# Peptides against a protein of PDB entry 4Y8H, part 10

Target 1, 196 residues: chain A of PDB entry 4Y8H
Amino acid sequence: TSIMAVTFKDGVILGADSRTTTGAYIANRVTDKLTRVHDKIWCCRSGSAADTQAIADIVQYHLELYTSQYGTPSTETAASVFKELCYENKDNLTAGIIVAGYDDKNKGEVYTIPLGGSVHKLPYAIAGSGSTFIYGYCDKNFRENMSKEETVDFIKHSLSQAIKWDGSSGGVIRMVVLTAAGVERLIFYPDEYEQL

## One batch from the design tools (peptide; aimed at target 1 T20)

Design b1_p12_6_s4 (made by RFdiffusion4, then SolubleMPNN; from b1_p12_6, 8 letters changed)
Fold by OpenDDE base, seed 1:
Structure b1_p12_6_s4 (fold): chain B 196 residues (1-196), chain A 12 residues (1-12)
Amino acid sequence: as target 1 above (196 residues)
Amino acid sequence: VKLKKSSSKLRL
């Protein structure tokens, strides 16, 4: 897996490859690793497909309950729920999660939750097996307050490089853009991003 | 909430 989330001028963009593997075999080439837990709060999933799905389902449920009682949760609240689940179950889970969300008060926010269930708020985060290949690239090329287009290009180039080197990453690049204007899904195919 | 380790071999 290669996943990332990037805060930008108008919100946040999540990005992911789409490969699921079982051992050395590609089980699914078009997996959606970008999972909605609330209208404008999403996560990127890495690790166990089942574990990360179960966590995301529980978080979604909790955020629905929260919404019914208190209104729209913050991204920090969502990250806290993820943290609780990941930390309390760290011995029984293989999950690396990036939580990203947008609200009018806090704008775009990114929280990374690696193995062990720690939480780190960052301007951008990368994770998954492919992330190891792109730390240098991302650090060099990330800028705060980029445009939407600049951020899409940054994510596309970053994930393209990760996919080139990581056998566990591939397929399409999916993105989710979270802004005041709403939610937008993007998809980029190998014919485009392999040439980057 | 307590979760059990998945036996799934599917990895992201």
Scores: peptide ipSAE 0.476, ipTM 0.815, DockQ to the pose 0.967; fails the geometry check
OpenDDE base, seeds 2, 3, 4, 5: peptide ipSAE 0.473, 0.468, 0.475, 0.472; ipTM 0.826, 0.827, 0.833, 0.824; seeds 2, 3, 4, 5 fail the geometry check

Design b1_p12_7 (made by RFdiffusion4; failed a check: the pose's geometry)
Pose (drawn by RFdiffusion4):
Structure b1_p12_7 (pose): chain A 196 residues (1-196), chain P 12 residues (1-12)
Amino acid sequence: as target 1 above (196 residues)
Amino acid sequence: STFTYGSSHGLS
């Protein structure tokens, strides 16, 4: 997997490849690793497909219940529910999750939750096996308060490289845009991003 | 099936 989330001027963008692996075999070349847990709180999933789906379903359930009783949860609250599940069940889970959301007060936020269940709030986050190959690129090219178009390009170029080097990444690049304007789904095919 | 795990990284 190759996954990332990036905060920018108007909010946050999540991005991911679409490869599911069963050994060297590509079980699914068009996977959707970007998953809704609330209207404007989404996550990027990496690690075990089963674990991350089970976790995301539970978190969506908790936040739906939270919304019924107390109104819209913050992105920090969503990240805290993911952490509670990942930390308390760290022996049985293989889940690397990035949580990203948009609040009108807080604008875009990104929380990354690596294997042990720790929580890290960051301007941007990268994860998944392919992310190792783009630490150098992303650290060199990321800046705060980028425009929507600049952020789409940063993610497109970053995941393009992670897919190029990582055999466990591939297929299409999916992105989810989170702003006050709503939610936008973007998709980029190999013929476009490969030759970047 | 797996999405494969990799460590997180980002700037503070």

Design b1_p12_7_s1 (made by RFdiffusion4, then SolubleMPNN; from b1_p12_7, 9 letters changed; failed a check: the pose's geometry)
Amino acid sequence: ETLSLGPTYGPE

Design b1_p12_7_s2 (made by RFdiffusion4, then SolubleMPNN; from b1_p12_7, 8 letters changed; failed a check: the pose's geometry)
Amino acid sequence: ETLSYGPAYGPE

Design b1_p12_7_s3 (made by RFdiffusion4, then SolubleMPNN; from b1_p12_7, 8 letters changed; failed a check: the pose's geometry)
Amino acid sequence: ETYSLGPAHGPE

Design b1_p12_7_s4 (made by RFdiffusion4, then SolubleMPNN; from b1_p12_7, 7 letters changed; failed a check: the pose's geometry)
Amino acid sequence: ETLSYGPAHGPE

Design b1_p12_8 (made by RFdiffusion4; failed a check: the pose's geometry)
Pose (drawn by RFdiffusion4):
Structure b1_p12_8 (pose): chain A 196 residues (1-196), chain P 12 residues (1-12)
Amino acid sequence: as target 1 above (196 residues)
Amino acid sequence: STAAYLLSQSLD
């Protein structure tokens, strides 16, 4: 997997490849790794497909219940529910999860939750096996308060490289845009991003 | 068999 989330001027964008692996075999070339846990709180999933889906379903359930009793949860609260599940069950889980959301007060936020269940709040985050190949590129090219178009390009170019080098990444690039304007789904095909 | 196959899938 290759996944990332990036904060910018108007909010945050999540991005991911669409490859599911079963050994060297590509079990699913059009996977959706970007998953809703609330209207404007989404996550990027990496690691075990089963673990991350089970976790995301539980978190969505907790936040739906939280919303019924207390109103809209913060992105930090969503990340805390993911952490509780990942940390307390660290021996049995293989889940690298990035949590991203939009709050009118807090604007865009990114929390990354690596294998051990620790939580890290960051301007942007990259993860998944393909992310190793783009630490150099992303650190060189990221800047705070980018526009929507610049952020889409940063993610497109970054994941294009991660897919190029990582055999465990591929297919289409999916992105989810989170702003005060709502939620936007973007998709980019190989003929576009490969030759970038 | 189907369950084992599905659990072998990864987003690594």

Design b1_p12_8_s1 (made by RFdiffusion4, then SolubleMPNN; from b1_p12_8, 4 letters changed; failed a check: the pose's geometry)
Amino acid sequence: SALAALLSQSLR

Design b1_p12_8_s2 (made by RFdiffusion4, then SolubleMPNN; from b1_p12_8, 6 letters changed; failed a check: the pose's geometry)
Amino acid sequence: DAAAFAASQSLR

Design b1_p12_8_s3 (made by RFdiffusion4, then SolubleMPNN; from b1_p12_8, 4 letters changed; failed a check: the pose's geometry)
Amino acid sequence: SLAAFLASQSLR

## One batch from the design tools (peptide; aimed at target 1 T1 R19)

Design b2_p13_1 (made by RFdiffusion4)
Pose (drawn by RFdiffusion4):
Order: C-alpha cells, then structure tokens, then sequence
Structure b2_p13_1 (pose): chain A 196 residues (1-196), chain P 13 residues (1-13)
C-alpha cells in the first residue's frame, strides 16, 4: 500500500492508492483505503486488510457512542481510540494507520500510528510499503500552510512516485479533502498521474 | 476489546 495525510491552510487531505494484494496477485485494483470513522475524522489504512477494517469498524462504533453522550469527538480522541486498539493488541495486529480530521478550533490534524501502536502527531504523514520510496521526495517538497491545489498536487506527485516504484501499490489515487466546507472525494486515474 | 490474529491473505500492501 501507499498512503498519506497532509495538513494545509484550510484543513487536511488524505490520499491513497487502490491496490489490494494477495501475494503478487492484485486481489482488488479499486480498493478504498480511506475510511470514515466520523463526519470529519477519517483514516488511511495499511497493512492487513482484515485487521484495519475490524479496527476502523470498532473505532467508528466507539465514536458514534461518544457522539451520542458527549458530542463531537476531537481528532486527538479518535487517534487515542485507534491507539488503544493497536497498542493493546500489538501481537495480533498488522495495522499501519494514519488518522486525519478537521475541527473548527484545531483546523487540520494528522496522527500516524505505526505497527507498535505508538502515536505521532505530525504536519504530514506517509506510510505503507510504497512510502519508503518517497521519504526523500516528500521531505524536500512539503511546506506548511499550502493551498488546497498545492496539497492535491503534492499528494498526487508523491503517490505517483510511490506507485511507480512499489509493485505493491497501484490503480487509482484516491483523496479525501477535509475542511470547514465539508467532505470532498477526489480520484485520479493512471493516464493522468503516471506521466507526471 | 481483544482482537485475534487473522488468516486472511489480503493485504493493503
């Protein structure tokens, strides 16, 4: 997988490829790895498809219950629920999850949760097998407070390279935009991003 | 919540 989340001027954007692997076979070329756990709290999933789906479903359930009792949870709270599940079950899980959300007070936020269940709050985060190939590119090209268009391009170009080199990444590039204006789903096809 | 190891061959990478 190749996944990332990026904070910017108006909020945060999540991005991912659409490849599911069963060995070298591509079990699903149009996977949606960007998953809602609340109206404006989403995650990028990597690692085991089964583990990350089970985790995301539980987290969505906890946050729905949290909302019924206490109102809208913060992005930090959502990341904490993911961490609790990933850390306490670290022996049985293969889940690399990036949590991203939009609060009106806090604007865009990104939390990355690698294999061991640790939590890291970052301006942007990259993960998945394809992310190794773009640490150099992303560190060179990321800046804080980019516009929406600049952020879409940064993600598009970054995942384009991760897909180019990583055989475990491919298909379409999916993005989810999180701002005060609501939620926007974006998709970019190979004929566009390949020749970038 | 306790979660068990899966046997699913599908990976997101």
Amino acid sequence: as target 1 above (196 residues)
Amino acid sequence: VTLNKTTSPDMLG

Design b2_p13_1_s1 (made by RFdiffusion4, then SolubleMPNN; from b2_p13_1, 7 letters changed)
Fold by OpenDDE base, seed 5:
Structure b2_p13_1_s1 (fold): chain B 196 residues (1-196), chain A 13 residues (1-13)
Amino acid sequence: as target 1 above (196 residues)
Amino acid sequence: VKLEKSDSPLRYG
């Protein structure tokens, strides 16, 4: 898996490859690792497909309950719920999660929750087995307050490089753009990103 | 909330 989330001028963009594996075999080429937990709060999932789905489902339920009582939750609140679940179950879970969201007060925010259940707020985050290949590239090319187009290109190039070297990554590149204007889903196919 | 370990072999590597 290769996943990332990047804050930019107008919000945040999540990105992911779409390969699911079982041992040495590719089980699914077009999985969706970008999961909605609230209208403008999403997550990237790595590790166990079942574990991360269960966590995301619980978070979604908690945020729905929160909304009914207190109004729209912040991205930080969502990250705290993820943290609680991941930390308290660290011995039973294989889950690496990036939480990203947008609201008018805090704008785009990114929280990474690696195995173990720590939480780190960052301007951008990368995770998954493919991330090891692109730390250098991302550090060199990331800039704060990029445009939407610059950010899409940054994510596309980053994930393309990760996919190139990581056998556990591949398929399509999916993105979710979160801004004041709403939610936008993007998809890029191998014929486009492999040539980068 | 406590979760039990999944036996799913499917991985997001």
Scores: peptide ipSAE 0.279, ipTM 0.815, DockQ to the pose 0.930
OpenDDE base, seeds 1, 2, 3, 4: peptide ipSAE 0.268, 0.273, 0.266, 0.287; ipTM 0.808, 0.812, 0.809, 0.824; seed 4 fails the geometry check

Design b2_p13_1_s2 (made by RFdiffusion4, then SolubleMPNN; from b2_p13_1, 6 letters changed)
Fold by OpenDDE base, seed 4:
Structure b2_p13_1_s2 (fold): chain B 196 residues (1-196), chain A 13 residues (1-13)
Amino acid sequence: as target 1 above (196 residues)
Amino acid sequence: VKLEKSTSPLSYG
């Protein structure tokens, strides 16, 4: 898996490859690792497909309940719910989560929750087995307050590089753009990103 | 909330 989330001028963009594996076998080439937990709060999932889905479902429920009682939750609140679940269940699950969201007050925010259930707020985050190949590239090329187009290109290039080297990553590149204007889903196919 | 251990072989490695 290769996943990332990047804050930019107008919000945040999540990105992911779409390969699911079982051992060395590619079980699914077009899986969706970008999961909605609230209108403008999404997550990237790595690790066990079942574990991360269960966590995301519980978080979604909690955020729905929160909304009914207190109004729209912050991205930080969502990250805290993920953190509690991941930490309390660390012996029973394998999950690496990147939480990203947008609201008018805080703009785009990114929280990474690696194995163990710690939480780290960052201007951008990368995770999954493919991330190891792009730490240098991302560090060199990330800039704060990029345009939407620049950020899409940054994520596309980053994930393309990760996919090139990581056998557990591949398929399509999915993105979710979260801004004041709403939610936008993007998809890029190998014919486009492999030539980068 | 306590979750049961997953036995699914599918992974987002």
Scores: peptide ipSAE 0.226, ipTM 0.800, DockQ to the pose 0.918; fails the geometry check
OpenDDE base, seeds 1, 2, 3, 5: peptide ipSAE 0.213, 0.214, 0.202, 0.223; ipTM 0.784, 0.791, 0.770, 0.794; seeds 1, 2, 3, 5 fail the geometry check

Design b2_p13_1_s3 (made by RFdiffusion4, then SolubleMPNN; from b2_p13_1, 7 letters changed)
Fold by OpenDDE base, seed 1:
Parts: sequence; C-alpha cells; structure tokens
Structure b2_p13_1_s3 (fold): chain B 196 residues (1-196), chain A 13 residues (1-13)
Amino acid sequence: as target 1 above (196 residues)
Amino acid sequence: VKLEKSTDPRSYG
C-alpha cells in the first residue's frame, strides 16, 4: 500500500493506490482505500483490510452520533476516535491510518496514526509499505500552501514512485479533494502515472 | 470498543 494526505492552500487531498494482496497474490487491483467517515473527514487505510474497515465503520458511526448531538465534528475529534480504537486494540489489529479533513475554522488537517495507536498532526503524511521509497522525494518536493493542481501533481508523482518500487502497491491512484467547495474524487490510471 | 483478532488474509500492504 501507498497512501498519503497533503494539506494545501484550499484544504487537503488524500491519495492512495488500489492494490489488495493476499500473500503474493493480487486479490483486488481496484480497491478503494480512501474511506469517508464524515462529509469532509476521510481516511487512508493500510494494513489488514478487515481491521481497517472495522475501525473506519466504528468511527463513521461515532461521528454520525456525534453530529446528531453536537454538530459537525472536527478532524481532531475524528483522529481522537481513531486513536482510541487503534491504541486500545493494538495487540489485536494491524492498522495504519491517515485521517484527513477540512472545516472552515481549521482548514485542511492531517493526522497519521501508525501501528501502536499514536497520533501525529502533520502538514502531510505518507504511510504503507510503499512510503519507504518516497520519504526523500516527498520531503524534497512538498511545499506548504500549494495550489490544488500542484498538490494533485505532487501526490501523483509521489505515489507513482511508490508504486514503481513497491510490489504491494499498484493499480489506479485515487484521490479525494476536501475543500470549502465540497468533495471531489479523482482517479488516475497506470498509462498516465507510469510515464511520470 | 474491543476488536477481535482478524484472520482475514487480505492486506493493504
């Protein structure tokens, strides 16, 4: 898996490859690892498919309940719920999650929750087995307050490199753009990103 | 919330 989330001028963009593996076998080449937990709060999932799905489902339900009682939750609140679940169940799950969201007060925010259930707020985050190949590239090329187009290109190039070298990553590159204007889903195919 | 150990072989590596 290669996943990332990047804050930018107008909000945040999540990105992911789409490969699911069972051992060395590619079980699904078009998996959606970008999961909605609230209107403008999404997550990137790595690790166990079942574990991350269960966590995301619980968070989604929690945030829906929260909304009914208190109004729209912050991204920090969502990250806190993820953290609680991941930390409390660290011995029984394999999950690496990036939480990203947008609201008018805090703008785009990114929280990474690696194995163990710690939480880290960052301008951008990368995770998954493919991330090991792109730390250098990302640190060199990330800039704060990029445009939407610059951020899409940054993510596309980053994940393209990760996919190139990581056998557990591949398929399409999916993105979710979260801004004041709404939610936008993007998809890029190998014929496009492999040539980068 | 407590989660059970999964045996799902599918992985987002």
Scores: peptide ipSAE 0.438, ipTM 0.902, DockQ to the pose 0.932
OpenDDE base, seeds 2, 3, 4, 5: peptide ipSAE 0.437, 0.423, 0.417, 0.420; ipTM 0.903, 0.898, 0.896, 0.896

Design b2_p13_1_s4 (made by RFdiffusion4, then SolubleMPNN; from b2_p13_1, 6 letters changed)
Fold by OpenDDE base, seed 5:
Structure b2_p13_1_s4 (fold): chain B 196 residues (1-196), chain A 13 residues (1-13)
Amino acid sequence: as target 1 above (196 residues)
Amino acid sequence: VKLEKSTSPLRYG
């Protein structure tokens, strides 16, 4: 898996490859690893497919309950719910989660939750087995307050490089753009990103 | 909330 989330001028973009594996075999080449937990709060999932889905389902339920009582939750609140689940179950779960969201007060925010259940707020985050290959590239090329187009290109190039080297990554590149204007889903196919 | 360990072999590597 290769996943990332990047804050930019107008919000945040999540990105992911789409390969699911079982051992050395590709089980699904068009998986959706970008999961909605609230209207403008999403997550990237790595590790166990079942574990991360269960966590995301619980978070979604908690945020729905929160909304009914208090109004729209912040991205930080969502990250705290993820953290609680991941930390308290760290001995039984294989889950690497990136939480990203947008609201008018805080704009785009990214929280990474690696194995163990710690939380780190960052301008951008990368995770999954493919991320090891692109730390250098991302550090060199990331800039704060990029445009939407610059950010899409940054994610596309980053994930393309990760996919090139990581056998556990591949398929399509999916993105979710979260801004004041709404939610937008993007998809890029190998014929395009393999040329980068 | 406590979760039981999954036995699923499917991975997001």
Scores: peptide ipSAE 0.271, ipTM 0.809, DockQ to the pose 0.942
OpenDDE base, seeds 1, 2, 3, 4: peptide ipSAE 0.268, 0.267, 0.257, 0.273; ipTM 0.807, 0.810, 0.804, 0.819; seed 4 fails the geometry check

Design b2_p13_2 (made by RFdiffusion4; failed a check: the pose's geometry)
Pose (drawn by RFdiffusion4):
Structure b2_p13_2 (pose): chain A 196 residues (1-196), chain P 13 residues (1-13)
Amino acid sequence: as target 1 above (196 residues)
Amino acid sequence: ETVNVPSVKTEFI
């Protein structure tokens, strides 16, 4: 997997490749790794497909119940629920999850939750096997308060490289845009991003 | 809270 989330001027963008692996075999070339847990709180999933789906479903359930009793949860609260599940079950889970959301007060936020269940709040986050190949590129090219178009390009170029070098990444690039204007789904095909 | 997952994991993302 190759996944990332990036905060910018108007909010946050999540991005991911669409490859599911079963050994060297590509079990699914059009996977959706970007998953809703609330209207404007989404996550990027990496690691075990089964683990991350089970976790995301539970988190969505907790936040739906939270919304019924207390109103809209913060992005930090959503990340805390993910952490509780990942940390307390660290022996049985293989889940690298990035949580991203939009709050009108807090604007865009990114929390990354690596294997051990620790929580890290960051301007942007990259993860998944393909992310190793783009630490150099992303650290050189990221800047705070980028525009929507600049952020789409940063993610497009970053994941394009991660897909190029990582055999466990590929297919299409999917992105989810989170702003006060709502939720936007973007998709970019190989003929576009490969030759970047 | 416990998360129920299969002991053998064959698909990864």

Design b2_p13_2_s1 (made by RFdiffusion4, then SolubleMPNN; from b2_p13_2, 7 letters changed; failed a check: the pose's geometry)
Amino acid sequence: MKVEVPKEKTLFV

Design b2_p13_2_s2 (made by RFdiffusion4, then SolubleMPNN; from b2_p13_2, 6 letters changed; failed a check: the pose's geometry)
Amino acid sequence: MKVEVPKVKTLFV

Design b2_p13_2_s3 (made by RFdiffusion4, then SolubleMPNN; from b2_p13_2, 7 letters changed; failed a check: the pose's geometry)
Amino acid sequence: MKVEVPEEKTLFV

Design b2_p13_2_s4 (made by RFdiffusion4, then SolubleMPNN; from b2_p13_2, 5 letters changed; failed a check: the pose's geometry)
Amino acid sequence: MKVEVPKVKTEFV

Design b2_p13_3 (made by RFdiffusion4)
Pose (drawn by RFdiffusion4):
Structure b2_p13_3 (pose): chain A 196 residues (1-196), chain P 13 residues (1-13)
Amino acid sequence: as target 1 above (196 residues)
Amino acid sequence: VEEVLRLAGYLAE
């Protein structure tokens, strides 16, 4: 897996490859690793497909119940629910999750939750096996308050490299845009991003 | 080579 989330001027963008692996076999070349847990709170999933889906479903359920009683949850609250599940069940879970959301007060926010269930609030986050290959690139090229187009390009170029080197990443690049304007789904195919 | 790298990535996760 190769996944990342990036905050920018108008909010946050999530990005991911579309490869699911069963050994060296590609069980699914068109996977959607970017998952809604609320209207404007989404996550990027890495690690075990079963674990991350089970976790995301529970979190979506908690936030739906939270919304019914107390209104719209903050992105921090959503990240806290993910953490509670990942930390308390750390022995049985293989889940690397990035949480990203848009609040009108807080604008774009990214929380990354690595294997042990710790929580880290960051301007951007990268994760998954392919992310190792782009720590150098992303640290060199990220800047705060990028435009939408610049952020799409940063993510496109970063995941293009992670896919190039990581055999456990590939297929299409999917992105989810989170702003006050709503939610936008983007997709980029190999013939475009490979030769970047 | 690509299949080896894919298997290594699968196991890392």

Design b2_p13_3_s1 (made by RFdiffusion4, then SolubleMPNN; from b2_p13_3, 7 letters changed)
Fold by OpenDDE base, seed 2:
Structure b2_p13_3_s1 (fold): chain B 196 residues (1-196), chain A 13 residues (1-13)
Amino acid sequence: as target 1 above (196 residues)
Amino acid sequence: SREENALAGALAS
């Protein structure tokens, strides 16, 4: 798996490859690695698919309850819920989760939750088995306040490199763009990104 | 934060 989320001028973009392994996996969603927990709060998931799907479902439910009582939660609040669930289940959980969201007050935000249940707010985050291969590339090429198009290209190139080196990554590259304008889903195929 | 406290209350309910 190769996943990432990148803040940019107008919001945040989540990206993921689509290759799945024969491990614990529940194919009950259109896109498993990019998962909605609220209108403009999404997450990238790596590790145990079944376990992280259960966590995401719990988070979604709690955020729905929160919304009905208090209004739209912040991305930080969503990340906090993920953190607590990951920490409380750390003995049985192999998960790398990136939480990303947009709201008018905080704009695009990214929170990474590695193994152990810690939480780190970052301008961008990468995770999954493929991320090891692209730390250098991402550090070199990331810029703050990129345009939507620049950010899409950055994610596309980054994940393309991860897929090139990680046998556990591949397939299509999926993206979710979160801005004031709404939610946009993108897909890129191997014939395009393999030649980058 | 206030929001986190509100969430904690909601989660405990």
Scores: peptide ipSAE 0.026, ipTM 0.688, DockQ to the pose 0.017
OpenDDE base, seeds 1, 3, 4, 5: peptide ipSAE 0.021, 0.019, 0.021, 0.022; ipTM 0.639, 0.651, 0.658, 0.670

Design b2_p13_3_s2 (made by RFdiffusion4, then SolubleMPNN; from b2_p13_3, 9 letters changed)
Fold by OpenDDE base, seed 1:
Structure b2_p13_3_s2 (fold): chain B 196 residues (1-196), chain A 13 residues (1-13)
Amino acid sequence: as target 1 above (196 residues)
Amino acid sequence: SELENALKGALRS
């Protein structure tokens, strides 16, 4: 898995590969690793697909309840719910989760929750088995307040590099763009990103 | 922390 989320001038973009593995084998099924927990709060999931899906479902439920009583939750609130669930279950949980969201007050925000259930707010985050191959690239090429197009290109190039080296990553590159204008879903296929 | 407070607020629902 290769996942990342990047804050930019107008909000935040989440990106992920789609390869599914079972044991040592690559499964034929494409996995959606970008998961909605609220209108403009999404997460990237790595590790146990079943476990992280369960966590995301619980978070979504809590945020729905929150919304009904208090209005739209902040990204920080969502990250806190993820953090609690991951921390409380850390002994029996293999999960790396990146939480990203947009709201008018805080703009785009990214929170990473690695194994162990800690939470870290960052301008951008990478995770998954493929992330080990692109720390250097991302550090070199990330800039704050990029345009949408620059950010899409940054994520596309980053994940492309991760996929090249990580056997557990591949398939299509999916992105979700969160801004004041709304939610946009993007998809890029191997024929395009493999040439980068 | 702010995160802890946010969690408490979220869980009060």
Scores: peptide ipSAE 0.029, ipTM 0.661, DockQ to the pose 0.019
OpenDDE base, seeds 2, 3, 4, 5: peptide ipSAE 0.028, 0.047, 0.020, 0.046; ipTM 0.666, 0.622, 0.644, 0.651; seeds 3, 5 fail the geometry check

Design b2_p13_3_s3 (made by RFdiffusion4, then SolubleMPNN; from b2_p13_3, 8 letters changed)
Fold by OpenDDE base, seed 1:
Structure b2_p13_3_s3 (fold): chain B 196 residues (1-196), chain A 13 residues (1-13)
Amino acid sequence: as target 1 above (196 residues)
Amino acid sequence: SELENALKGALAS
């Protein structure tokens, strides 16, 4: 798995590959590594698919309950719920989760929750087995307040490199763009990103 | 944060 989320001038973009692996089996199918927990709060998931899906479902439920009583939650609040669930279940949980969201007050925000259940607010985050191959690339090429197009290209190139080196990553590159204008879904296929 | 506390309160109820 290769996942990342990047804040930019107008909001935040989440990106993920779509490969799933079970032992020696590799499936290049569209999988739900980018998961909605609120209208403009999403997460990237790595690790145990079943466990992280359960966590995301619980978060979504709690945020829906919160919304019905208090209005739209902040990204920080969502990250806090994720953190609490991951921390309290860390002994029996394999999870690497990036929480990203947009609101008019805080703009785009990214919170990373690695194994152990800590939480870190960052301008961008990478995770998954493929992330180890692109720390250098991302550090070199990330810039704050990029345009949408620059950010899409940054994520596309980053994940392309991760997929190139990580056998557990592949398939399509999926992105979700969160801005004041709404939610936009993007998809890029191997024929395109392999040529980068 | 205030929102975090509000959520915690809601979840605890």
Scores: peptide ipSAE 0.042, ipTM 0.707, DockQ to the pose 0.016
OpenDDE base, seeds 2, 3, 4, 5: peptide ipSAE 0.035, 0.020, 0.024, 0.027; ipTM 0.692, 0.630, 0.633, 0.657; seed 2 fails the geometry check

Design b2_p13_3_s4 (made by RFdiffusion4, then SolubleMPNN; from b2_p13_3, 8 letters changed)
Fold by OpenDDE base, seed 1:
Structure b2_p13_3_s4 (fold): chain B 196 residues (1-196), chain A 13 residues (1-13)
Amino acid sequence: as target 1 above (196 residues)
Amino acid sequence: SELENALRGALAS
C-alpha cells in the first residue's frame, strides 16, 4: 500500500494506490483505501483492511451523530476519534491511517496516525509499505501552498515512485480533492503514471 | 491539548 495526503493552497488532496495483497495473491482492483467519514473529511487506510474499515465505520457513525447535534465536525475532531480508537486497540490492531479534511475555518488539514495510535498534524503525510521508498522524493519536492494541478502532479509522481519499488503497491492511483468547491475524485492508470 | 478537547467533545455526542 502507498497512501498520502497533501495540503495545498485551496484545501487537501488524498491519494492511494489500489493493490490488495493477501499472501501470494495480488489484486490490482479498485480498493477502498480512500474512505469517506464525513462530506469533506476522508482518510487513507493501510494495514488490516477489515480492522481499519471497522474503525472508519465507527468514526463515520460518531461524526454523523456529532453533526446532528452540533453541526459539521472539524478535521481535528475526526482525527481525535481515530486516534482514540487506534490507541485503545493498538495491541490488537495493525493500522496506519491518514486523516485529511477541509473546512472554511481551518482550510486543508492532514493528521497521520501510525502504528501505536499517536497523532501528528503535518502539512503532508505518507504511509503504507510503499512510503519508505518516497520519503526522500517527497521531502525534496513538496512545497506549501501549491496549486491543485501542482499537488495532483506531486502526488501522482510520488505514488508512481512508490509503486515502482513496492511490490505491495500498484493498480490505479486514486485521488480525492477536498476544497470549498466540493469533492472531486480523480483516477490515473498505469499506462500514464508508469511513464513519469 | 486541543486534540484531547476535540475528542472529549466528539465522544460526548
Scores: peptide ipSAE 0.034, ipTM 0.704, DockQ to the pose 0.019
OpenDDE base, seeds 2, 3, 4, 5: peptide ipSAE 0.029, 0.023, 0.025, 0.025; ipTM 0.681, 0.659, 0.659, 0.656

Design b2_p13_4 (made by RFdiffusion4)
Pose (drawn by RFdiffusion4):
Structure b2_p13_4 (pose): chain A 196 residues (1-196), chain P 13 residues (1-13)
Amino acid sequence: as target 1 above (196 residues)
Amino acid sequence: SDSLGAPVSRIPS
């Protein structure tokens, strides 16, 4: 997989490829790895498809219950629920998860949760097997407080390279935009991003 | 089984 989340001026954008692998076979070329756990708290999933789906479903359940009793949870709270599940079950899980959300007070936030269940709050995060190939590119090209268009381009160009080199990444590039204006889903096809 | 790829993450210093 190739996944990333990026904070910017108006909030945060999540991005991912759409490839599911079963060995070298592509079990699903149009996978949606960007998953809602609350209206404006989403995650990017990497690692085991089964593990990350089971985790996301539980987290969505906890946050729905949290909302009923205490109102809208913070992005930090959502990341904490993911961590509790990933850390406490680290022996049985293969889940690399990036959590991203929008709060009116806190604006855009990104938390990355690698394999061991540790939590890292970052301006942007990249993960998945394809992310190794774009550490150099992303560190060179990321800046804080980019516009929406600049952030879409950064993600598009970054995942385009991760897909180019990583055989375990491909298909379409999906993005989810999180701002005070609501939620926007974006999709970019190979004929566009390949020749960038 | 299905995989979304390796769960490799970049954690900067």

